# Designs tried in a protein design run: peptides against a protein of PDB entry 5LHZ. Part 18

Target 1, 78 residues: chain A of PDB entry 5LHZ
Amino acid sequence: QLLKSVFVKNVGWATQLTSGAVWVQFNDGSQLVVQAGVSSISYTSPNGQTTRYGENEKLPDYIKQKLQCLSSILLMFS

## One batch from the design tools (peptide)

Design b1_p22_1_s2 (made by RFdiffusion4, then SolubleMPNN; from b1_p22_1, 11 letters changed)
Fold by OpenDDE base, seed 5:
Structure b1_p22_1_s2 (fold): chain B 78 residues (1-78), chain A 22 residues (1-22)
Amino acid sequence: as target 1 above (78 residues)
Amino acid sequence: EWNLEQLQKVLEKVQSFLEKSS
């Protein structure tokens, strides 16, 4: 399912899946998965617990920080 | 290779989430 992966210094790994989803594996062991056409984003904590957040939910600050980081990564391709 | 069209869609989603949560 992996389409392409790139190492991002001081962040971790960013991967695009064949589905079009972007999967980020952060250095702290957490993960984000975001896919077009899906109304929620997926966050996995370092202990492996996965939480899905809807588009109108209040996000924890640490999630917002990682989404901002992902935004910056994606802008490299624009 | 990268699918840039899909990456753009993901970017828009991420930015939307950030704006709505802020």
Scores: peptide ipSAE 0.747, ipTM 0.936, DockQ to the pose 0.897
Fold by OpenDDE base, seed 2:
Structure b1_p22_1_s2 (fold): chain B 78 residues (1-78), chain A 22 residues (1-22)
Amino acid sequence: as target 1 above (78 residues)
Amino acid sequence: EWNLEQLQKVLEKVQSFLEKSS
């Protein structure tokens, strides 16, 4: 279930799920899902391929960029 | 409305991922 969604200009949509997870739908068609208590994050590429990354795993630069963007979004709520 | 406690936890996770990957 969706708890709340916000439109972020030049980024896309950020949604908090009732589970506590944050779901970001980027304008380029990619998606991120991050949830507390889960040891990995989920990235879905524009073509629909989903990959999970562990906390200690070396991340591709494009994933780091998306995470940095998400960090900036979340800081709006701090 | 937003669950700010959970948002903070997600923020901390994101920042942890970024720091550990760097």
Scores: peptide ipSAE 0.746, ipTM 0.936, DockQ to the pose 0.920
Fold by OpenDDE base, seed 1:
Structure b1_p22_1_s2 (fold): chain B 78 residues (1-78), chain A 22 residues (1-22)
Amino acid sequence: as target 1 above (78 residues)
Amino acid sequence: EWNLEQLQKVLEKVQSFLEKSS
């Protein structure tokens, strides 16, 4: 279930789920899900392929860019 | 409404991922 959603200009939608996870739906059709207590993050490409990334693995640049974007969004609430 | 405690935890995780990947 959705707890709260916000439209982010030039990014897409950011949603907090009742589970505590943050779900970002980017304008390019990709998605990112991050949740505390889970050792990996979930990225879904525009074609629907989902990949999980662990805490210590090297991230693709496009994933880093999405995470940096998410960080900026979250900082608005800190 | 936003759960700020959980948002903070997610922020810390995101920042950790970014730092460890650099």
Scores: peptide ipSAE 0.746, ipTM 0.936, DockQ to the pose 0.910
Fold by OpenDDE base, seed 3:
Structure b1_p22_1_s2 (fold): chain B 78 residues (1-78), chain A 22 residues (1-22)
Amino acid sequence: as target 1 above (78 residues)
Amino acid sequence: EWNLEQLQKVLEKVQSFLEKSS
């Protein structure tokens, strides 16, 4: 279930779920899901393919960029 | 309404991922 959603200019939508997870839907059609207590993050490409990344895994640059974007969004609430 | 405690935990996770990957 959705707890709260916000439109972020030039990014897309950021949503917090009742589980505590944050779900970002980027303008390019990709998605990112991050939740505390889970050892991996979830990325979904525009074509719907989902990949999980572990905490010690070397990330593709485009994933790093999206995580940096998410970090910036979350800092607005701190 | 936002759950700020959980948002903070997610932020910490994201930052950890970025630090470990770089």
Scores: peptide ipSAE 0.746, ipTM 0.936, DockQ to the pose 0.925

Design b1_p22_1_s3 (made by RFdiffusion4, then SolubleMPNN; from b1_p22_1, 12 letters changed)
Fold by OpenDDE base, seed 2:
Structure b1_p22_1_s3 (fold): chain B 78 residues (1-78), chain A 22 residues (1-22)
Amino acid sequence: as target 1 above (78 residues)
Amino acid sequence: EWDLVQLQKVLEKVQSFLANSA
């Protein structure tokens, strides 16, 4: 269930779920889901393929870029 | 409205993932 959504210019949509998870739908069609208490993050590519990444994994650069973007979004709420 | 406590926790997780990805 959705708690709240916000449109982020030149990025896409960021949504907080009732679980507390943050769901980002990027303009390129990719998606990220990050939730506290879960050991992995979820990335969905534009073609719909989903990959889970652990906290200590070396991330692909495109994932790092998305996470850096998400970090910037979240800092607006702090 | 936003759950700011959870947002902060998510931020910390994101930053941890970035820091640990080397």
Scores: peptide ipSAE 0.758, ipTM 0.937, DockQ to the pose 0.902
Fold by OpenDDE base, seed 3:
Order: sequence, then C-alpha cells, then structure tokens
Structure b1_p22_1_s3 (fold): chain B 78 residues (1-78), chain A 22 residues (1-22)
Amino acid sequence: as target 1 above (78 residues)
Amino acid sequence: EWDLVQLQKVLEKVQSFLANSA
C-alpha cells in the first residue's frame, strides 16, 4: 500500500510504502525496493527479473548507480 | 505525509550497501 509518491525529473517515481519501504520506478523500466530491517535490497530489471542483493555483496555498477541516485533522492528529505 | 524516520533508516541502509560493496 502506498503512503506517498513523488515524481523525480529525469529519474522516475519514488514511493514510500506503508511498510516503510521505498519503491523507485526508474524511467528505464527498472525498479528498486529498499526497506529497513530487511537484510537485502530488491532490484527488478526492465524485463521483470528480480534479484536480491546482500549488504556485503559486490554490486554491479548499474546497481550502484541506481542506489546512488536513490541516496540523492532521500537526502532531499533530510 | 512522509514517514521521515523510515526514510532516514532507508537512507542509512542504502549508504551501507554502497560503502560495503567491493
């Protein structure tokens, strides 16, 4: 269930869910879901394939870029 | 309205993932 959504120019949509998770829908069709208290993050590629990554796992560069983008979005709220 | 406490926790998690990725 959605709590609030914001449109981010040249990025896509960022939504906070009632669970506390943040759901980002990027313009390229990929998605990220990050939630406190969960040991992994969820990435969904444009083709719909979902992969979970752990905190100490080496991340693909494109995942790092998406996370850096999400970090920048979240900093707007601090 | 935004839940700022949860947003901060998500931010900390994202930053941790980025810092720990080798």
Scores: peptide ipSAE 0.758, ipTM 0.937, DockQ to the pose 0.893
Fold by OpenDDE base, seed 4:
Structure b1_p22_1_s3 (fold): chain B 78 residues (1-78), chain A 22 residues (1-22)
Amino acid sequence: as target 1 above (78 residues)
Amino acid sequence: EWDLVQLQKVLEKVQSFLANSA
């Protein structure tokens, strides 16, 4: 269930779920889901393929870029 | 409204992932 959503210029939409997870829908059609207390993050590519990454994994550069983007979004609330 | 406590926890997780990635 959705708690609140915000439009982010040149990025897409960021939504907080009632679970506490943050769901980002990027303009390129990809998605990220990150939740505290869960050991992995979820990335869905524009073609619909979902991959989970662990905290100590080497991440693809495009994933790092999107996580950095998410970090920047979250810092807007600090 | 936003749950700022949870947002902070998510931020910390994201930062951890970025820091730990090779």
Scores: peptide ipSAE 0.759, ipTM 0.937, DockQ to the pose 0.905
Fold by OpenDDE base, seed 1:
Structure b1_p22_1_s3 (fold): chain B 78 residues (1-78), chain A 22 residues (1-22)
Amino acid sequence: as target 1 above (78 residues)
Amino acid sequence: EWDLVQLQKVLEKVQSFLANSA
C-alpha cells in the first residue's frame, strides 16, 4: 500500500510504500523498487521483465544511472 | 507523511549498491 507519492520533474513518480520500500516509476516505463532489509533491488524494464540485483553485482550502466537518479531524489529528503 | 528513517535506509542501500558495483 502507498504511503506517499511525489512527482519528480523529468524523472517520473517516486512512492514510499507502507512497507518502507521506495518505488520509482520512470517516464520511460521502467521501475525500481528498493527496500531496507532486502539484499537485492528490483528493476522492471518497460516491457515488464523484472530482474533482481545483489549488492556486490556488477550493474549495467542503465541500472547505475537509475540508481544515481534515485539517490538524488532521496537526498532531497535529508 | 514520509517515513524519513526508512528513506535514509533506502538511500544508504542505493549508495552501497553504487559503491560496490565494479
Scores: peptide ipSAE 0.758, ipTM 0.937, DockQ to the pose 0.896

Design b1_p22_1_s4 (made by RFdiffusion4, then SolubleMPNN; from b1_p22_1, 12 letters changed)
Fold by OpenDDE base, seed 3:
Structure b1_p22_1_s4 (fold): chain B 78 residues (1-78), chain A 22 residues (1-22)
Amino acid sequence: as target 1 above (78 residues)
Amino acid sequence: SWNLEQLQAVLDKVNRFLEASA
């Protein structure tokens, strides 16, 4: 379930779930889900393919860019 | 309203992922 959603200009939608996870729906159709206490993050490409990445894994540049964007969004919530 | 404790935990996790992949 959704706790709160916010529209972020030039990015898309950012939502906190009741689980504590943050769900970002980017304008390019991709999605990112990050939850504390889980060892991986979840990325869904525009075509609907979902991939999970671990903390010590070398991330593709496009994933790093999404995470950097998410970091900026989270700083806005504080 | 936001769950601020969980937001901070998510932020910390995001930063760990970014640092480990740098």
Scores: peptide ipSAE 0.747, ipTM 0.935, DockQ to the pose 0.929
Fold by OpenDDE base, seed 1:
Structure b1_p22_1_s4 (fold): chain B 78 residues (1-78), chain A 22 residues (1-22)
Amino acid sequence: as target 1 above (78 residues)
Amino acid sequence: SWNLEQLQAVLDKVNRFLEASA
């Protein structure tokens, strides 16, 4: 379930779920789900393919960019 | 409204991922 959703200009939508997870729907059609207490993050490409990444993995640059964007969004909320 | 505690936890996790991948 959704707790709150906010539109972020030039990014897309950021939603906090009742689980505590943050779900970002980017304008390019990709998605990112991050939840504390889970060892991985979830990225879904625009074509619908989902990949999970662990903390110690070397991330693709496009994933790092999305995470940096998410970090900026979260700093805006606090 | 936001659950700020969980937002902070997510932020911390995101930053750990970024730092580990740097």
Scores: peptide ipSAE 0.747, ipTM 0.936, DockQ to the pose 0.915
Fold by OpenDDE base, seed 4:
Structure b1_p22_1_s4 (fold): chain B 78 residues (1-78), chain A 22 residues (1-22)
Amino acid sequence: as target 1 above (78 residues)
Amino acid sequence: SWNLEQLQAVLDKVNRFLEASA
């Protein structure tokens, strides 16, 4: 269930779910879901493939870029 | 409305992931 959605220029949509998770739908068709209390983050590529990443593993550069983008979004609404 | 406490928790987690992967 959605709590609130916001359009972010040049990024896409950011939504907070009732669970507290943040769901970002990027303009390139990829998606990112991050929730506190869960050990991993979820990334879905534009082709629909979903991968979960743990905190201590090496992240692909494009994942780091999207996480940095998410960080900026969250700071924007803090 | 936003759940601000959870937003902060998500931000903290994101930053941990970025720092650990650096």
Scores: peptide ipSAE 0.747, ipTM 0.936, DockQ to the pose 0.903
Fold by OpenDDE base, seed 2:
Structure b1_p22_1_s4 (fold): chain B 78 residues (1-78), chain A 22 residues (1-22)
Amino acid sequence: as target 1 above (78 residues)
Amino acid sequence: SWNLEQLQAVLDKVNRFLEASA
């Protein structure tokens, strides 16, 4: 269930779920889901393929860029 | 409205992932 959604200019939509997870729908069609207490993060490519990444993994640069973007978004909400 | 506590927890997690991957 959705708690709140916000439009982020030049990025897409960021939504907090009732679980506390943050769901980002980027303008390029990709998605991130990050929830505290879960060991992995979820990335969905524009083609719908979902990949989970664990902490301490070497992340692809495009994933790091998305996470950096998410970090910036979250800082604005705090 | 936002659950700020959970947002902070997510932020912390994101930063950990970034730092670990650096």
Scores: peptide ipSAE 0.747, ipTM 0.935, DockQ to the pose 0.912

Design b1_p22_2 (made by RFdiffusion4)
Fold by OpenDDE base, seed 3:
Structure b1_p22_2 (fold): chain B 78 residues (1-78), chain A 22 residues (1-22)
Amino acid sequence: as target 1 above (78 residues)
Amino acid sequence: STLQQTQLEQVHQRVEHFLSNS
């Protein structure tokens, strides 16, 4: 279930879920899910393929960029 | 709620953890 959704200009939509997850839908069609209490993050590419990354893995640069964006977005929820 | 606020903070911490360790 959705708690609240925030439109972020030139980025997409960010939604906080009642599960404790934050779900970002980027304008390029990709998605990120980060959940409280879960050590991995989920990235879905525009073609619908989902990859989970652990906290000790080396991330692709484009994923790091999107995580940096998410860090900024999270400030909008407070 | 306090739970939802805590969960949001935990998400933020998780993101920062990934950014620091990747």
Scores: peptide ipSAE 0.687, ipTM 0.919, DockQ to the pose 0.841
Fold by OpenDDE base, seed 5:
Structure b1_p22_2 (fold): chain B 78 residues (1-78), chain A 22 residues (1-22)
Amino acid sequence: as target 1 above (78 residues)
Amino acid sequence: STLQQTQLEQVHQRVEHFLSNS
């Protein structure tokens, strides 16, 4: 279930779920899910391939950029 | 709710952790 959805210009949609997750759907077709209580993050490429990353894992730069964007987006939910 | 806000904060903390340790 969706709690709140925020449209972010030139980024996409960010949604808080009742599960405690935040789900971002980027305009490039990729997706990012970060969930409270879950140590890994989930990234889905535009082609639908999903990869999970751990906290101490080296991330691709494009994912770090999306996480940085998410950090800013989260302020809009508070 | 306070729970929902706490969960958002936890998400934010996790994001920051990833950004700091990657």
Scores: peptide ipSAE 0.688, ipTM 0.919, DockQ to the pose 0.842
Fold by OpenDDE base, seed 2:
Structure b1_p22_2 (fold): chain B 78 residues (1-78), chain A 22 residues (1-22)
Amino acid sequence: as target 1 above (78 residues)
Amino acid sequence: STLQQTQLEQVHQRVEHFLSNS
């Protein structure tokens, strides 16, 4: 279930879920899910392919960019 | 709520951890 959704200009939508997850829907069609208590993150590409990454894995640069964006977005929820 | 705020903080911390360690 949804708790709060925030629109971010030129980025997309970020939503906090009752599960403790934050779900970002980017304008390019990709998605990112990060959840409290879960050590991995989930990235879904625009074509619908989903990949989970552990916290010590080397991330693709495009995912790092989206995580950096998410870091900034999270300040909007407080 | 306190729980919801704590969970947001935990998400933020996890994001920062990924950015620092990957």
Scores: peptide ipSAE 0.687, ipTM 0.919, DockQ to the pose 0.843
Fold by OpenDDE base, seed 1:
Structure b1_p22_2 (fold): chain B 78 residues (1-78), chain A 22 residues (1-22)
Amino acid sequence: as target 1 above (78 residues)
Amino acid sequence: STLQQTQLEQVHQRVEHFLSNS
């Protein structure tokens, strides 16, 4: 279930879930899920393909960019 | 709530770890 959804200009929507996850829906159709207590992150491309990454894994630059965006968004929640 | 805030902080820390370790 949803706790809080925030519209982010030129980015999309960011939602905090009761599960402890933050779910970002980007304007390009991609999605990012990061969850408290879970060491991996989930990225879904616009075509619907989902990939999970570990924290010591080398990330594609486009994933890093979206994570940096998420970091900025999280400051808006606090 | 305090739980929700703690979870939010944990998410932020997770993101920062990914950015630092990748």
Scores: peptide ipSAE 0.687, ipTM 0.919, DockQ to the pose 0.879

Design b1_p22_2_s1 (made by RFdiffusion4, then SolubleMPNN; from b1_p22_2, 12 letters changed)
Fold by OpenDDE base, seed 1:
Structure b1_p22_2_s1 (fold): chain B 78 residues (1-78), chain A 22 residues (1-22)
Amino acid sequence: as target 1 above (78 residues)
Amino acid sequence: SSQVQQQLQQVLEKVQSFLEKS
């Protein structure tokens, strides 16, 4: 279930789920899911391919950029 | 609620951890 959805200008939509996850739908069609209690993060590319990354993995720069964006969004939520 | 805020904080900390370790 959706708990709260926020439109973020120049980024897309950020949604908090009752599961404890935050789901970001970026304007470029990609998606990012980060969930409390889950050791990996999920990235879905615009073409629909989903990749999960562990905490100790070296991330592609474009993933790090989106995570940094998410971090900024989360700071606005609180 | 406090539970919602706790979950949000956990997500934030996870994101920051990923960024710092990568």
Scores: peptide ipSAE 0.674, ipTM 0.912, DockQ to the pose 0.904
Fold by OpenDDE base, seed 3:
Structure b1_p22_2_s1 (fold): chain B 78 residues (1-78), chain A 22 residues (1-22)
Amino acid sequence: as target 1 above (78 residues)
Amino acid sequence: SSQVQQQLQQVLEKVQSFLEKS
Protein backbone atom coordinates (compact mmCIF):
# COMPACT_ATOMS: atom_id res chain seq x y z
CA GLN B 1 0.00 0.00 0.00
CA LEU B 2 0.97 3.61 -0.59
CA LEU B 3 1.82 5.90 2.31
CA LYS B 4 2.78 9.06 0.49
CA SER B 5 3.32 10.06 -3.13
CA VAL B 6 5.23 13.17 -4.13
CA PHE B 7 5.41 14.74 -7.56
CA VAL B 8 8.92 15.95 -8.31
CA LYS B 9 9.17 18.48 -11.13
CA ASN B 10 11.31 17.31 -14.04
CA VAL B 11 11.88 13.94 -12.33
CA GLY B 12 8.66 12.03 -11.83
CA TRP B 13 6.85 10.49 -8.87
CA ALA B 14 8.29 9.20 -5.63
CA THR B 15 6.19 6.98 -3.38
CA GLN B 16 6.79 5.62 0.09
CA LEU B 17 5.19 2.22 0.66
CA THR B 18 3.99 0.66 3.89
CA SER B 19 6.40 -2.21 3.17
CA GLY B 20 9.34 0.08 3.91
CA ALA B 21 10.17 0.63 0.25
CA VAL B 22 10.52 3.79 -1.77
CA TRP B 23 9.40 3.57 -5.38
CA VAL B 24 10.43 6.17 -7.95
CA GLN B 25 8.81 6.40 -11.36
CA PHE B 26 11.00 8.57 -13.56
CA ASN B 27 9.73 10.62 -16.47
CA ASP B 28 11.86 8.56 -18.87
CA GLY B 29 9.77 5.52 -18.01
CA SER B 30 12.33 3.86 -15.77
CA GLN B 31 11.69 2.86 -12.16
CA LEU B 32 13.77 2.42 -9.04
CA VAL B 33 12.81 0.53 -5.88
CA VAL B 34 14.80 0.58 -2.66
CA GLN B 35 13.48 -1.52 0.21
CA ALA B 36 14.47 -1.33 3.86
CA GLY B 37 15.94 -4.65 4.97
CA VAL B 38 16.77 -5.82 1.45
CA SER B 39 20.42 -5.92 0.38
CA SER B 40 19.79 -5.09 -3.28
CA ILE B 41 18.09 -2.35 -5.26
CA SER B 42 15.78 -2.84 -8.21
CA TYR B 43 15.94 -0.91 -11.46
CA THR B 44 13.41 -1.29 -14.26
CA SER B 45 14.34 0.13 -17.64
CA PRO B 46 11.79 1.87 -19.87
CA ASN B 47 11.35 -1.34 -21.83
CA GLY B 48 10.29 -3.16 -18.67
CA GLN B 49 13.46 -5.14 -18.01
CA THR B 50 14.24 -5.37 -14.30
CA THR B 51 17.75 -5.71 -12.88
CA ARG B 52 18.79 -6.07 -9.25
CA TYR B 53 22.08 -4.62 -8.05
CA GLY B 54 23.99 -5.63 -4.95
CA GLU B 55 25.64 -3.25 -2.51
CA ASN B 56 29.20 -3.90 -3.67
CA GLU B 57 28.38 -4.12 -7.37
CA LYS B 58 29.71 -1.59 -9.85
CA LEU B 59 26.74 0.47 -11.02
CA PRO B 60 26.23 1.97 -14.46
CA ASP B 61 26.55 5.74 -14.41
CA TYR B 62 22.91 6.28 -15.31
CA ILE B 63 21.88 4.20 -12.29
CA LYS B 64 24.18 6.19 -10.02
CA GLN B 65 22.64 9.41 -11.30
CA LYS B 66 19.15 8.15 -10.52
CA LEU B 67 20.24 7.06 -7.05
CA GLN B 68 21.70 10.50 -6.44
CA CYS B 69 18.38 11.97 -7.47
CA LEU B 70 16.58 9.58 -5.12
CA SER B 71 18.87 10.62 -2.28
CA SER B 72 17.82 14.23 -2.79
CA ILE B 73 14.16 13.24 -2.89
CA LEU B 74 14.45 11.28 0.34
CA LEU B 75 15.74 14.37 2.08
CA MET B 76 12.52 16.11 1.04
CA PHE B 77 10.47 13.35 2.66
CA SER B 78 12.17 13.94 5.99
CA SER A 1 5.11 6.66 13.11
CA SER A 2 8.55 5.89 14.44
CA GLN A 3 8.70 2.72 12.36
CA VAL A 4 7.89 4.59 9.16
CA GLN A 5 10.50 7.21 9.93
CA GLN A 6 13.09 4.56 10.75
CA GLN A 7 12.45 2.75 7.49
CA LEU A 8 12.77 5.97 5.53
CA GLN A 9 16.11 6.61 7.19
CA GLN A 10 17.22 3.07 6.39
CA VAL A 11 16.39 3.61 2.73
CA LEU A 12 18.36 6.84 2.71
CA GLU A 13 21.37 5.18 4.31
CA LYS A 14 21.18 2.31 1.84
CA VAL A 15 21.11 4.65 -1.14
CA GLN A 16 24.08 6.56 0.23
CA SER A 17 25.96 3.32 0.83
CA PHE A 18 25.39 2.19 -2.75
CA LEU A 19 26.66 5.52 -4.05
CA GLU A 20 29.76 5.46 -1.88
CA LYS A 21 30.71 1.87 -2.66
CA SER A 22 30.21 2.12 -6.42
Scores: peptide ipSAE 0.674, ipTM 0.912, DockQ to the pose 0.812
Fold by OpenDDE base, seed 5:
Structure b1_p22_2_s1 (fold): chain B 78 residues (1-78), chain A 22 residues (1-22)
Amino acid sequence: as target 1 above (78 residues)
Amino acid sequence: SSQVQQQLQQVLEKVQSFLEKS
């Protein structure tokens, strides 16, 4: 279930789920899911391909950029 | 609720950890 969905200008939608996850749907069609209690993050590319990344992995720059954006969004949620 | 806020904080900390370690 959805707890809260926020429209973020020039970014997309950010949603907090009852599962403890935050789900971001970016305007470029990609998605990012970060969930409490799960050691990896999930990125879905615009073509629907999903990749999970662990904390110690070297992330692509575009993923880092999206995570940085998510950080800013999360501060707004708080 | 407190639980909701706590989970949100956990997500934030996780994201920050990913950014710092990558």
Scores: peptide ipSAE 0.675, ipTM 0.912, DockQ to the pose 0.847
Fold by OpenDDE base, seed 4:
Structure b1_p22_2_s1 (fold): chain B 78 residues (1-78), chain A 22 residues (1-22)
Amino acid sequence: as target 1 above (78 residues)
Amino acid sequence: SSQVQQQLQQVLEKVQSFLEKS
């Protein structure tokens, strides 16, 4: 279930879930889910393909960019 | 709640960890 959704200009929507996850829906149609207590992150491309990445895995630059964006969003909440 | 805040912090730390390790 959803706790709170925040619109982020030029990014999309960021939603905190009761599960402990943060779900970002980017303007380009991609999605990112990061959940407390889960070792991997989930990225869904605009075409609907979902990939999970482990914490020690080398990330594509476009994923890193979106994670950096998410980091910035989260810092705004503090 | 404190749990909500803690979970948010955990997500932040996870994201930062991913960025630092990749």
Scores: peptide ipSAE 0.676, ipTM 0.912, DockQ to the pose 0.878

Design b1_p22_2_s2 (made by RFdiffusion4, then SolubleMPNN; from b1_p22_2, 13 letters changed)
Fold by OpenDDE base, seed 2:
Structure b1_p22_2_s2 (fold): chain B 78 residues (1-78), chain A 22 residues (1-22)
Amino acid sequence: as target 1 above (78 residues)
Amino acid sequence: SAQVQQQRQAVLQKVQSFLASS
């Protein structure tokens, strides 16, 4: 369930879920879901393929970029 | 709410950890 959705110009939509997870839907069609207490993050490519990444794992550069973007988005929520 | 804020802060910390450890 959704708690709050925020439109982020030139990025997409960021949504806080009732679970505490943050769900970002990027304009390029990709998605990122991050939740505290879970050992991995979830990335979904525009074609619908979902991959989970663990901490300490070497991340693709495009994933790092999305996470950096998410970091900035989270500062908007506060 | 405080709970929502705390969870969002925890997500931020997690994101930072992922970036730092990658």
Scores: peptide ipSAE 0.648, ipTM 0.906, DockQ to the pose 0.903
Fold by OpenDDE base, seed 1:
Structure b1_p22_2_s2 (fold): chain B 78 residues (1-78), chain A 22 residues (1-22)
Amino acid sequence: as target 1 above (78 residues)
Amino acid sequence: SAQVQQQRQAVLQKVQSFLASS
């Protein structure tokens, strides 16, 4: 299921899956999963609670921060 | 591969769209 995993200093691990999804495991224990063709993104909090967010809904600031981090990671691999 | 790169680009575009629309 894993294609490639990259260690990102002071962030955690970023992995591209065979499905095309990108999975980020943050140092704080939270996780993000983003996949093309799916209308929502998945966030898992450190306590294991998973929430899905749609494209047009207002995001909590901490989610935006993690998405910005993911964006930076993806740009590094361009 | 090209497919992997395309998927990564699509994810980037999705992330940017989420950030822009929120």
Scores: peptide ipSAE 0.647, ipTM 0.906, DockQ to the pose 0.900
Fold by OpenDDE base, seed 3:
Structure b1_p22_2_s2 (fold): chain B 78 residues (1-78), chain A 22 residues (1-22)
Amino acid sequence: as target 1 above (78 residues)
Amino acid sequence: SAQVQQQRQAVLQKVQSFLASS
């Protein structure tokens, strides 16, 4: 279930879930889900393919950019 | 709520850890 959804200019929508996860829906059609207590993050590409990345895994640059964006969003919530 | 805020902070820490270790 959704707790709160926030529109982020030039990015998309960010939602906090009752599970504690944060879900970002980017304007390019991709999605990112991050939750505390889970060892991986979830990325869904615009074509609907989902990939999970571990903390020690080398990330593609476009994933790093989206995580940086998410970091900024979370700081905005604070 | 405090719990919601704590979870958001925990997510922030996770994101920062991923960025730092990649």
Scores: peptide ipSAE 0.645, ipTM 0.906, DockQ to the pose 0.904
Fold by OpenDDE base, seed 4:
Structure b1_p22_2_s2 (fold): chain B 78 residues (1-78), chain A 22 residues (1-22)
Amino acid sequence: as target 1 above (78 residues)
Amino acid sequence: SAQVQQQRQAVLQKVQSFLASS
């Protein structure tokens, strides 16, 4: 279930779920899901392919960029 | 609520950890 969805200018939508997860839907059609207590993050590309990344794993630059964006969003909501 | 804020903070910490460890 959705707790709250926030429109983020030039980014997309950021939603916090009742599970505690944060779900970002980017304008390019990609998605990012991060949840505490889970050892990996989930990225879905615009074509619908989902990849999970673990901590300490080398991340593609575009993933790092989206994580940085998510970080900024979370700080903005604090 | 406090629990929602705590969860958001935990997510932030995870994201920052991923960025630092990549």
Scores: peptide ipSAE 0.647, ipTM 0.906, DockQ to the pose 0.920

Design b1_p22_2_s3 (made by RFdiffusion4, then SolubleMPNN; from b1_p22_2, 12 letters changed)
Fold by OpenDDE base, seed 5:
Structure b1_p22_2_s3 (fold): chain B 78 residues (1-78), chain A 22 residues (1-22)
Amino acid sequence: as target 1 above (78 residues)
Amino acid sequence: SSQVQQQLQAVLQKVQSFLASS
């Protein structure tokens, strides 16, 4: 269930879910899902491939960039 | 609600942890 959806200019859509997750749909077609209480994050590439990353994994730079963007978005939600 | 906001903060902390640990 959706709690709040925000359109972020030049980024995409960010949605907070009742599950405790935040779901970001980026303009490039990629997606991030980060959920409280879950040890991994989910990234879906524009081609639809989904990869889960653990907290101590070395992340690709493009994932880091998306997470940094998400961090900024989360501050906007608050 | 406070609980909803707490969940948001938890997500923020997780994101920051991922960034710091990578």
Scores: peptide ipSAE 0.672, ipTM 0.911, DockQ to the pose 0.913
Fold by OpenDDE base, seed 4:
Structure b1_p22_2_s3 (fold): chain B 78 residues (1-78), chain A 22 residues (1-22)
Amino acid sequence: as target 1 above (78 residues)
Amino acid sequence: SSQVQQQLQAVLQKVQSFLASS
């Protein structure tokens, strides 16, 4: 279930879920899900392909960029 | 609620950890 959704200009929508996850839907059609208590993060490309990344795994630069964006969004929620 | 805010902080810490360790 959804708790709160915020529109972020030039980024997309960020939603907090009751599960403890944050779900970002980017304007480019990609998605990112990060959940408390889960050891991996989930990225879905615009074509619907999903990849999970674990901690200490080398991330593609475009994923790092989206995570940096998410970090800024989370500060906006607070 | 306080718990909701704590969950957000947990997600933030996870994101920061991923960025730091990549």
Scores: peptide ipSAE 0.671, ipTM 0.910, DockQ to the pose 0.882
Fold by OpenDDE base, seed 1:
Structure b1_p22_2_s3 (fold): chain B 78 residues (1-78), chain A 22 residues (1-22)
Amino acid sequence: as target 1 above (78 residues)
Amino acid sequence: SSQVQQQLQAVLQKVQSFLASS
C-alpha cells in the first residue's frame, strides 16, 4: 500500500510504501526501489529489466546518479 | 519521531551507505 506520493519536478514520482520502501518512478521510465530491512536496492530500466545491487557493489554511474537524486528527495522531506 | 519518519530515515541511511561504499 501507498503511504504518500510526491511529485518531484523534472524527476518523477516518489512514493513511500507501507512495506518500508521508497519507490521512485523516474521520468525516463526507470524505477528505483529502496526498502528498509533489505540489503539490496532494485533498479528497473525503462525496458522493464530489473537488477538488484548489493551494498559495497560497484554501481554504474547512472545508478549512482539516481541514488543521489533519491537522497536529495529524502532530505527534502527530512 | 513517528514510525513513518523512522522508515524514511532508514531508507536515507541505506542510500547514503550505498553511495559511500560504491
Scores: peptide ipSAE 0.672, ipTM 0.911, DockQ to the pose 0.844
Fold by OpenDDE base, seed 3:
Formats: sequence, C-alpha cells, structure tokens
Structure b1_p22_2_s3 (fold): chain B 78 residues (1-78), chain A 22 residues (1-22)
Amino acid sequence: as target 1 above (78 residues)
Amino acid sequence: SSQVQQQLQAVLQKVQSFLASS
C-alpha cells in the first residue's frame, strides 16, 4: 500500500510504501525501488527490464545518479 | 509514526551505503 507520494519537478514521482520501500518513477520511464530489510536495490529500465544490484556491486553511472537523486528526495520526505 | 520514520531512515542509510561502496 501507498503511504505518501511526492511529485518532484524535473525528476518524477517518489512514493513511500507500507512495506518499508521507496519507489521512484522517473520522467525517463525508469523506476527504482529501495526497501528496508532487503540487501539489494531494484532498477527497471524504460524498456521494462528489471535488474537487482547488491550493496558492494559496481553500479553503472546512471544508477549512481538516480540513487543520488533519491538520497536528496528522502531528505525531503523526513 | 515512529515506525514510518524508522523505515525511511533505513532506506536513506541503504542508499548512502550503496553510493559509498560502489
């Protein structure tokens, strides 16, 4: 279930879920899900392909950029 | 609630850990 959704200009929508996850739907059509208690993050590309990344895994630069964006969004939620 | 805020903080810490470790 959804707890709170926030529209972020030039980024997209960020939603906090009751599961302990944050779900971002970016303007480029990609999605990012990060959940407390889960050791990996989920990225879905605009073409619908989903990839999970572990914490110590080398991330593509575009994923790092989206995580940095998410970090700033999370500070807005709190 | 405190639980909601705790979950949010946990997600923030996770994101920061991913960025630091990559």
Scores: peptide ipSAE 0.672, ipTM 0.911, DockQ to the pose 0.868

